# Designs tried in a protein design run: peptides against a protein of PDB entry 6DSZ. Part 82

Target 1, 361 residues: chain A of PDB entry 6DSZ
Amino acid sequence: NYVVTAQKPTAVNGCVTGHFTSAEDLNLLIAKNTRLEIYVVTAEGLRPVKEVGMYGKIAVMELFRPKGESKDLLFILTAKYNACILEYKQSGESIDIITRAHGNVQDRIGRPSETGIIGIIDPECRMIGLRLYDGLFKVIPLDRDNKELKAFNIRLEELHVIDVKFLYGCQAPTICFVYQDPQGRHVKTYEVSLREKEFNKGPWKQENVEAEASMVIAVPEPFGGAIIIGQESITYHNGDKYLAIAPPIIKQSTIVCHNRVDPNGSRYLLGDMEGRLFMLLLEKEEQMDGTVTLKDLRVELLGETSIAECLTYLDNGVVFVGSRLGDSQLVKLNVDSNEQGSYVVAMETFTNLGPIVDMCV

## One batch from the design tools (peptide; aimed at target 1 D262 R298 Y343)

Design b2_p27_6_s3 (made by RFdiffusion4, then SolubleMPNN; from b2_p27_6, 14 letters changed)
Fold by OpenDDE base, seed 5:
Structure b2_p27_6_s3 (fold): chain B 361 residues (1-361), chain A 27 residues (1-27)
Amino acid sequence: as target 1 above (361 residues)
Amino acid sequence: KEEEERRKYLEEKLRELEKEREKKKEE
């Protein structure tokens, strides 16, 4: 009887930073297949706090803070469509992760989307949105007292959604998405009516974006709007202002992940399929009326890391590089480049022993 | 040279799309 000690998964398939353990603690949460790892970020590095086994592969992991919560809650969706909202509770030395709400959001009828599961949360915590199936957008209303995650579907006319996010600063929950039709790729917005359970016309659209537009980044106030990342271009649109750049450096490899650095959306990390790390900078212009507008977009190559599946900025120029294909890293961003022109220094490396081959015995 | 021409073409196309969008806002 070879007890194959099931090696703990080491490949990272998701990471998020926030305040999950307390309002004051900065946490790094790492998804490794069915395992959730919770760390506290300290001046000395990552302190492990808790590990949690999930009843399935983590497909979505997002932190959110409903109005009147002192700390973030965690939304998890598994690849088998099990959804939960988790809360961290500590009572002295006793640490518990409490399920506030749960549900299965699988539909009996639907074509699973080729781009996989997308889960997003409204910045005002009014709802969770899920793109699970072509032609459907699932909404989970967020209610404090609801222990059961009830969902409903809204029909999407756009069958081939590439990516979707909720926008910031919208009176009603508003999604922005890239979709493909026979004419190309486009960006559209919809308002989501919880009352009527339907889409209303959104504030703006952008027809005929780059053919390989693959990612939407929702930009917080004061800029608002969204960034659309393609193979050759990065575009910004907020309904009033449009800007586009085509930096040659991003054409060499596809951008595959991103993370916001500044709370105001002035900077973003971008990672490509070659392990190159970029900074996207939003240059502001302050108008005489005090309105802040986007002046320009700039991309800077920071350096090279492991190929990121996910990126998350921690604090003080420290970034966690979650890798599925290589070793995950904790890296430091420096103001000055080294002799090789790199602004990136590896602080710690976490060995990836490879994918847990689910030996289906 | 071809990459630089393709870049210029893409930048020009994006600028044209921007101008068309600005015009549609004035209508």
Scores: peptide ipSAE 0.054, ipTM 0.458, DockQ to the pose 0.025
OpenDDE base, seeds 1, 2, 3, 4: peptide ipSAE 0.000, 0.000, 0.042, 0.000; ipTM 0.297, 0.271, 0.474, 0.294; seed 4 fails the geometry check

Design b2_p27_6_s4 (made by RFdiffusion4, then SolubleMPNN; from b2_p27_6, 14 letters changed)
Fold by OpenDDE base, seed 3:
Structure b2_p27_6_s4 (fold): chain B 361 residues (1-361), chain A 27 residues (1-27)
Amino acid sequence: as target 1 above (361 residues)
Amino acid sequence: AEEEERRRYLEEVLRELEEEEEARKAA
């Protein structure tokens, strides 16, 4: 009887940073297939706190803080459409992950989208949105007293959604999405009515974006709006202002992931298919009336890392590079470049042993 | 000249990021 000790999954398929264990702790949460790893970010590095087995591959993992919560809650959706909201609870030395709410959000009828599962949370925590199936947007209303995650579908006329986010600073929950039709790729917005269970016209749209526009970044206030990332261009739109850049450096490899560096949304990290790490910068202009507007967009090459599946800024210029194809890394952003002109230094490397084929022999 | 300007800009941004983090730790 060879007890093949099933190796723990090492390929990272998601990561998030927030305050999950406490209001004060900075946490890194890492999804590795069915496993959730919870770390506290310390000056000495990542301190492991808990590992949690999930009932399926983690497809969505998002932190959110409802009004009146002291710390973040965790939304997880599995590839089998099991949804849960998790809370970290510590009582002395006892650490528990509490399920506040759960539900199965699978539909009996629907074509699973080719671009996979997208899960998003309204910044004001009014709802969770799910793009699971073509032509449907699933809404889970967030209610504090509801232990059962109930969902409803809104029909999308746009069958081929590429990416979707909730916008910031909207009176009603508003989605911004890139979609493809026979005429190309476009950006559209919809307001989501919880009451009527329908879409209303959103504040803006942008027809005929770049053909390879693949990602939407919702930008916090004061800027608001969204960034659209393509193969050749990065564009900003907020309904009133449009800016586009086409830095030649991004044409060399496809940007595949992003994350926000700071809460104000002035800086983002971008990772491409070659493992290049960029910073996207939103240059502000302060108007005479005290309003802040976007002056310009800039993209700067920081250096090279493992090919990121996900990125997250921690603190102190430290970035976690979650990799599916290579080793995950903690990297440091330095003010001065090294001899190779890189501003990135690997601090720690986490060996990826590849996909664990659970050969139950 | 353009590359040097870009480098100076990036180094300024990274310096600002470092200063912000130092300020956050001191608070």
Scores: peptide ipSAE 0.579, ipTM 0.933, DockQ to the pose 0.864
OpenDDE base, seeds 1, 2, 4, 5: peptide ipSAE 0.541, 0.570, 0.568, 0.576; ipTM 0.922, 0.931, 0.930, 0.932

Design b2_p27_7 (made by RFdiffusion4)
Pose (drawn by RFdiffusion4):
Structure b2_p27_7 (pose): chain A 361 residues (1-361), chain P 27 residues (1-27)
Amino acid sequence: as target 1 above (361 residues)
Amino acid sequence: EEEEEEELEEELEEWQEEEEERQEEEE
């Protein structure tokens, strides 16, 4: 027999922003399935540079440039457990994606977990963290000689884990995650020590959270902490400091995705399965000693995009809406809500044949 | 409700101003 592609996969599973082509090259990297798309934000709008194609299902896609690098290094993990670090290199008149490092990191003894694979990267590029199998947190240290991507497993006493994030602004690599056991689910803190390959007691106390907490947000350096998005209550956790708001405006649909807007983290974008688009706020309270603190949380609805699996703010009040169940699109957020109450205006839609349930000729 | 809308518009306005300042610094 023989199989050909009559149409590339159009559903968007992942999208990230960063400087990948050069420095201050606002790139939008869109992950479909086996395809990877790279764009440069120009005055025209989204203009592509190179659409590559891999022999795997892109499951983790993150950007970073470690200590002393020219441009961001892209990291990709296949669902069949193929890891690689890439680098856009336009040295010549052509374009080549050199593979700085690669290595298969499948464990012969783990069970894939509910909520699938999670790929997290250290705030200061100390290591790559993986959550492939239950009870096994895999660490991949980041240096130069680790070109044949080597790795080692730590053990995780917490068996059922929902979402994991690396915390900003800590003495060393620290992890914040939501896990489940009997008696509801909780949030616990750990420290990753890649010198002894162990877990150390984390920065702060284990808190009880909402029963349906589904997302953890890595809050940047000026504030520090973690934002946990559940079904009905949005909570902020940072050591002893703790804030939460529970607007009934949210419970109607589960919040699925989040995206950081400002570098400060004062504004965030949220998405419903009903197709909404929120703005999560961390309002400031500059005090007498020239320092900046955080006072409250406020969530107010912006309008509605399409159902988003990915979410990304690009530039000049524009957000790329990566839709898996429908058309992905481009959106302009305006200060003046011109029509109705929607601060959201569609600029461009991308044909997504969506989940093809049935068909005929 | 109207006050909440005004507060949101102020946040969006501050955000627009920060974008403009950043563009000017880049130039």

Design b2_p27_7_s1 (made by RFdiffusion4, then SolubleMPNN; from b2_p27_7, 13 letters changed)
Fold by OpenDDE base, seed 3:
Structure b2_p27_7_s1 (fold): chain B 361 residues (1-361), chain A 27 residues (1-27)
Amino acid sequence: as target 1 above (361 residues)
Amino acid sequence: SEEEKKKLEEVLKELEEEEKERKEAKA
């Protein structure tokens, strides 16, 4: 009897950092197909806390903190459209992952979007937004007492959404998205009415962005607005200010992932298809009235890593590089460059044995 | 450029200083 030890999946398809186990603990959560791995970030490295099996491939994994929660909750959506909100509970040595809410958000009618599942959470925790199907935006209202995740659809006129985020600092939940039409790629905003279950006109739009504009980053206050990442350009827009850069260094390879370093959105990590790691910097200008405006955008090459599927800044200049194609890494950002001009040093490497189909037996 | 390098080093130094402050605040 060959006990085929079912190899655990090692390819990372998502990662998030936050305070899931407690308010004080910094956690790294890693999605590996159907598995969720939960770590505590320590000075000595990653301490494993729990592994959780999910009822399908994790497609969305986002931490969020509703008003009056002491720690983050975890939203998960599977590729089978099972949604849940998870809470970590510990009582002494007993660790449990509680499902606060769940639901299936699959529609009977709809074309699954070619760019896959997008899940986003309103920064004020009013709703979850899902782009699952072309021409539909699904909304899950966040209500504390509701154990059943009920969703409704709003029609999107824009059939080919590339990426979407909720904006910060908006009175109503506001989405910003890149979409494609026959004229090219564009950025648009919509306010989401929970009451009316419709879109209202958003604060701004930008027609004719770069043809390969692929990602939206929502920027926190005080800057607000969004960053749009293309193949050749990075643009910022907040309704009042527009700024674009076209650093030659980003033309060499497509940026495929990003992560915010600072809570205020002054710095971001960017990863490309060659495994190059960049820092995107938002340079501030303080006005005489005390308002903070964006002065400039800058991109700096930090070094090379494994090809990131996802990036997350942990703490202490330590970055987790979640890789699907290669080995995942913990890397340190150093002040001084090495002899090769790199600011990146690999601290730990997690061998990727390839995409193991976790056959839940 | 050397000026761009210096500006990057300043940003990376700020990250190390923020680390130190957080360690000191937990101690």
Scores: peptide ipSAE 0.255, ipTM 0.794, DockQ to the pose 0.731
OpenDDE base, seeds 1, 2, 4, 5: peptide ipSAE 0.191, 0.218, 0.020, 0.222; ipTM 0.740, 0.762, 0.374, 0.764

Design b2_p27_7_s2 (made by RFdiffusion4, then SolubleMPNN; from b2_p27_7, 11 letters changed)
Fold by OpenDDE base, seed 2:
Structure b2_p27_7_s2 (fold): chain B 361 residues (1-361), chain A 27 residues (1-27)
Amino acid sequence: as target 1 above (361 residues)
Amino acid sequence: SEEEEERLKKVLEELKKEEEKRKEERE
């Protein structure tokens, strides 16, 4: 009996950064199929803290901090619709990952969406939103004392949602989403009423966006609103201001992931299907009344990396490039370009051994 | 272009300065 030591999964399918182990520690959390890897980001690199086996493939992984929590909690949804909220606890040398809440959010009815599972958290931690099935938006109210994650569905008239996020700075939880209908792709907003379990009209909409609009980025205050990323264009809308750019460089390959660099949402990393790493910049204009408005959008090519499934800015210009198709990387953003004109230098490479073929022998 | 490279350099310099400032605010 050759005990083939099952090789640990190496392909990355998600990553998040936050303060999960403590309020002070910067963590990198990496999802590798059913495995969660937890690192502390240090000046020397990534320090492994814990590895956790999950009961299924991780489909959603998001950090969030409810009011009064000292550190972030982790929401995980598996591909089998098992939801949990996890907390890191350390007691001396003993490290435990505690399940604060759990539930199964699978519906008996509904068509699983072709664009897969989307999970989002309201910035004010009022709810979790899930797009699992066409024509349904699932809401999990966040209650601190509830160990059982209960969800309800709200019907979406828009059957083909491409991407969805919660907006910042909204009195009520407000979603912004790209959807497709026979007329093209559009952006719409809805307020989510927890009391009535329905959608109310959101603050704005944008009909007839780019046909290949694929991603929504919720922009923090003071800008607010959302960025919509397409194949050919990047647009901003906040209800009052609209701005669009069509930089030729993004037409060459589809942008597939993004990550916010700074808390105010002035900069984002973008990764495309060729492994090109970009920075998206929101240029500010200060008005005479002290209000900050968006002046312009700019995209800059930083360099090339492994094809990112996910990106996370850590600190000090260090970026984790989580790759499913290639090797994951820690890369450094440099002020000066190298001899090849790249501002990106690989610091560490994590070998991807490819898909674990479970040979059931 | 050289102008694009110079603009990008400024962005990265600003990023570095903001990181340094955030580091100082944490110490």
Scores: peptide ipSAE 0.302, ipTM 0.831, DockQ to the pose 0.889
OpenDDE base, seeds 1, 3, 4, 5: peptide ipSAE 0.279, 0.243, 0.022, 0.306; ipTM 0.817, 0.794, 0.443, 0.830; seed 5 fails the geometry check

Design b2_p27_7_s3 (made by RFdiffusion4, then SolubleMPNN; from b2_p27_7, 15 letters changed)
Fold by OpenDDE base, seed 3:
Structure b2_p27_7_s3 (fold): chain B 361 residues (1-361), chain A 27 residues (1-27)
Amino acid sequence: as target 1 above (361 residues)
Amino acid sequence: SEEERERLKKVLEELKKKEEEEKKKKE
């Protein structure tokens, strides 16, 4: 009897941090192909709590907290377009991952987008947005009483969306996206009407952004707006203020992932294709009227890690580096640099044995 | 530059300080 010890997938394709197991627990959730791993972040390190098998490769994994929930819920979308909202429940020693809602959001028509599946959640938890197909934006209304995830499509004139996020602080759910047309790359915003199932004109647009603009970061209040990351530049726009930087250090390698460090969006981690870890800083200026505006953007090199597929700040200067191409790491950010000028020290390394093709028979 | 290192040091010190303050609120 060859016990084929089915090697668990080790390549990380997503990670998120939040309060999933309880309101008090800090969790790290790691997507490894079809597997979801749930950890509690402790002073001693990562404590494993549960592993969950999903019916397909995890394509989207996002934590969100609807109004009146004590802890975060988890949205998952698989590469087969199976959507679910998961809740962690513990009763004594019994741990259950409960499906609050589920649905298949595949369309019979549409071209799957070349940039893959994008899933985003409105910060006010009004809807989930999905870019699955070119020229379509799928909306899943979030309703507590609905166990069936129903979706509808809104036609998007912009056929080649690069990245999309929901903005913060908007009266209506508002998306900000980078798209490409024959004239180049641009940023646009749309308000999403759940009632009319259409787009309305958004608060702002930015035509002719950097040709390699690849990522949108929605910035929380008080700043609001978005950061657009390119190969050569990082730009901020909120409708009233535009600011761009072109730090030479980011030209050396493409930034491929980001994670917000501060709840107010004052700092972000950035990872590039060389495994360099950066801190993006939003410097505030307090106006005489008490408004907070962005004064400047700054990028600082922290050090080197494995090539990140995803990054998440945990606590105590600890960052999880989820890697698909290399070993995943827990790294510590130190106040003082080492002899090599790095502020990053590897605490733990998780060996990547390569892409295990989970032959789900 | 030394100035860049000092600026980054302040950012990391502020991070550490906030975390220490949050720990004290949970005790």
Scores: peptide ipSAE 0.369, ipTM 0.852, DockQ to the pose 0.818
OpenDDE base, seeds 1, 2, 4, 5: peptide ipSAE 0.190, 0.266, 0.015, 0.148; ipTM 0.641, 0.807, 0.422, 0.729

Design b2_p27_7_s4 (made by RFdiffusion4, then SolubleMPNN; from b2_p27_7, 11 letters changed)
Fold by OpenDDE base, seed 5:
Structure b2_p27_7_s4 (fold): chain B 361 residues (1-361), chain A 27 residues (1-27)
Amino acid sequence: as target 1 above (361 residues)
Amino acid sequence: SKEEEERLKEVLEELEEEEKKRKEEKE
């Protein structure tokens, strides 16, 4: 019996940070195909806590904190449409990952979307939204007593959704999405009615965005609204204010991932297909009435890293660069540039042995 | 430009200061 020690996957396909192990601990969670790795971020680096095998490739991995929870819960959706909500429990030295809720959210009817699975969580933890199939938006209501993840579908008229997020600061759960139709790409918003199981008209829309608009970033309060990232432009819209920039530096390579640095959404990391790391800056203007408005958008090149599949800011200017194509990295952002004009220094590199071809023999 | 570099420096300095304050508030 040759125990083929299945080589552990090394390619990163998702990462998220939050307070999963405790309210106080900063965690880095890394998805490597079917494997979830949980780390505690320390002054000395990443301390491994636990590895968890999933019953499928992780397609969505999001931390969220329902009202009255002391720490974050983890939502996972697999490529086979198995959904679960996980909780970390520690009792002395005994560590367990508890499934609070689970369900299969696969539909028998629907065309799987070509852009893959999108999973999003309402910032107020009212629902999970899933774009799994063209013309459908799946909603999982978040209820504490619900051990079985029950979902319903809302029909989406926009068949070709590129990206979707829940907005912040909305009285009702509100999605913002980029979609494509024969006239081009557009941004639209919908309110999601849990009661009526339908979409209501959202607060705003933007028709005819950049043709290659690919990502939506929901911006926290006080700014609110969304950032739309394209190939040539970055735009902000919140219903009242519109801003667009077209920095020449982003035209060289497609931005493929982003991560919020500040809780207030003043700064974002952007990674492109060449492994360039950028900072997107939201310049604030305080009005005489005490309202904070967006004054300007700015993009700065920080340096080069491995090609990021996912980025996450940790703390102390440390960024985890999760790479599928190359080695994952811990990098430090420095205040002063080096002789090459880079603000990025690699602290640690995690060798990617490539995709484990599951040769199903 | 030097002005862009200085502005980026200010942003990174502010980030470090905010994080330092958050650590000090947790202690």
Scores: peptide ipSAE 0.193, ipTM 0.750, DockQ to the pose 0.834
OpenDDE base, seeds 1, 2, 3, 4: peptide ipSAE 0.182, 0.190, 0.191, 0.011; ipTM 0.738, 0.745, 0.747, 0.377

Design b2_p27_8 (made by RFdiffusion4)
Pose (drawn by RFdiffusion4):
Structure b2_p27_8 (pose): chain A 361 residues (1-361), chain P 27 residues (1-27)
Amino acid sequence: as target 1 above (361 residues)
Amino acid sequence: SHREFVENPELDPETLEEELEELEEED
């Protein structure tokens, strides 16, 4: 027999922003399935540079440039457990994606977990963290000689884990995650020590959270902490400091995705399965001592995009809406809600044949 | 060491428009 592609996969599973082509090259990297798309934000709008194609299902896609690098290094993990670090190199008149490092990191003894694979990267590029199998948190230290991507497993006493994030602004690599056991689910803190390959007691106390907490947000350096998005209550956790708001405006649909807007983290974008687009706020309270603190949380609806699996703010009040169940599109957010109450205006839609349930000729 | 919980917060469109205006200025 023989199989050809009559149409490339159009559903968007992942999208990230960063400086990948050069420095201050606003790149939008869109992950379909086996395809990877790279764009440069120009005055024209989204203009592509190179659409590559891999022999795997892109499951983790993150950007970073470690200590003393020219441009961001891209990291990709295949669902069949193929890890690689890539680098856009336009040294010649052509374009080559050099593979700085690669290595298969499948464990012969783990069970894939509910909520699938999670790929997290240290705030200061100390290591790559993986959550492939239950009870096994895999660490991949980041240096130069680790070109044949080597790795080691730590053990995780917490068996059922929902979402994991690296915390900003800590003494060393620290992890914040939501896990489940009997008696609801909780949030616990750990410290990754890649010198002894163990877990150390985390920065702060284990808190009880909402029963349906589904997302953890890494809050940047000026504030520090973690934001946990459940079904009905949005909570902020940072050591002893703790804030939460529970608007009934949210419970109608589960919040699925989030995206950081400002570098400060004062503004965030949220998405519903009903197709909404929220703005999560961390309002400031600059005090007498020239320091900045955080006072409250506010969520107010912006309008509605399409159902988003990915979410990314690009530039000049524009957000790329990566839709898996429908057309992905481009959106302009305006201060003046011109028509109705929707601060959201569609600029461009991308044909997505969506989940093809049935068909005929 | 501040701990707070707010249930059914009031809406404020002007605060949202101010946040959006600040965002336009930053870009």

Design b2_p27_8_s1 (made by RFdiffusion4, then SolubleMPNN; from b2_p27_8, 11 letters changed)
Fold by OpenDDE base, seed 1:
Structure b2_p27_8_s1 (fold): chain B 361 residues (1-361), chain A 27 residues (1-27)
Amino acid sequence: as target 1 above (361 residues)
Amino acid sequence: STKSFIKNPELDLEALEEALRELEEAE
């Protein structure tokens, strides 16, 4: 009897920061295949709280706070389309992860999208959106009393969606997405009608964006709108303002992940396929009427890390670099560069032993 | 060095942004 000590998965495929254990706790949640690791971020470091086994590979992991919840809830979607909303509950020393809602959102008919599963949550927590299949957008209405996650599909005319997000500050839930057609890549918006279960025309569109436009970042108010990241360019658009930059430094390697640093969307971490870590900065211009507009976009190279699958800013310039291909890291951003011109210092490294091939022998 | 993860005054991100801007303006 070879007790194959099932090595725990070490490759990180998702990470998120929020207030899951309490309203006051800052948490780091790490997805490692079928495992969810929950940490509290402390002055002394990461304190492990719980490890949770999921009934499948975690494909989506997002924290959200519905109106009148004291702490964040966790949405998880597995690669087998099992969806759940989880709540952390502590009763003395007893820790439980409560399933608030669950469901399987698999369709019997549909072509799974080649760009994989995308799961997004409306910033106002009105719905969850899922791009699972080409030409379909799945909506899960969020209702507090709903223990069963029910979904419906809206048809997308755009068959090849690259990335999609919900926008901030929209009266109705509004998606912004990059899609590809025979003419190139484009950005479009749709309002999502829960009542009619259809798309309405969104506030704006941008045809013929960069050919390699791959990511949408929804920007919070006061800026609103979205950032579109390509291979060569970073573009902001909010319907009224358009601004694009093409910093030569981003052409060297493809940006593959991002994380918002500031709640107001003034700064974003960007990670590329070479493990370079960037800061994207949104410079503010205050107008005479007190409105805040985007003045400029700037990209700064901070340094090098492991190749990020996901990034999350914690606090005090500490960033978790979740890596699938290499060792995950805690890194510190510094105000002063080192002798090599790097603002990044590795604080801790988490050895990646690679994918656990369950060799059922 | 005590790894401080929360609310350590060592990282002023605004100061980092300013320093990075000054470097870009000097190039």
Scores: peptide ipSAE 0.027, ipTM 0.672, DockQ to the pose 0.033
OpenDDE base, seeds 2, 3, 4, 5: peptide ipSAE 0.026, 0.009, 0.000, 0.035; ipTM 0.489, 0.418, 0.283, 0.558; seed 5 fails the geometry check

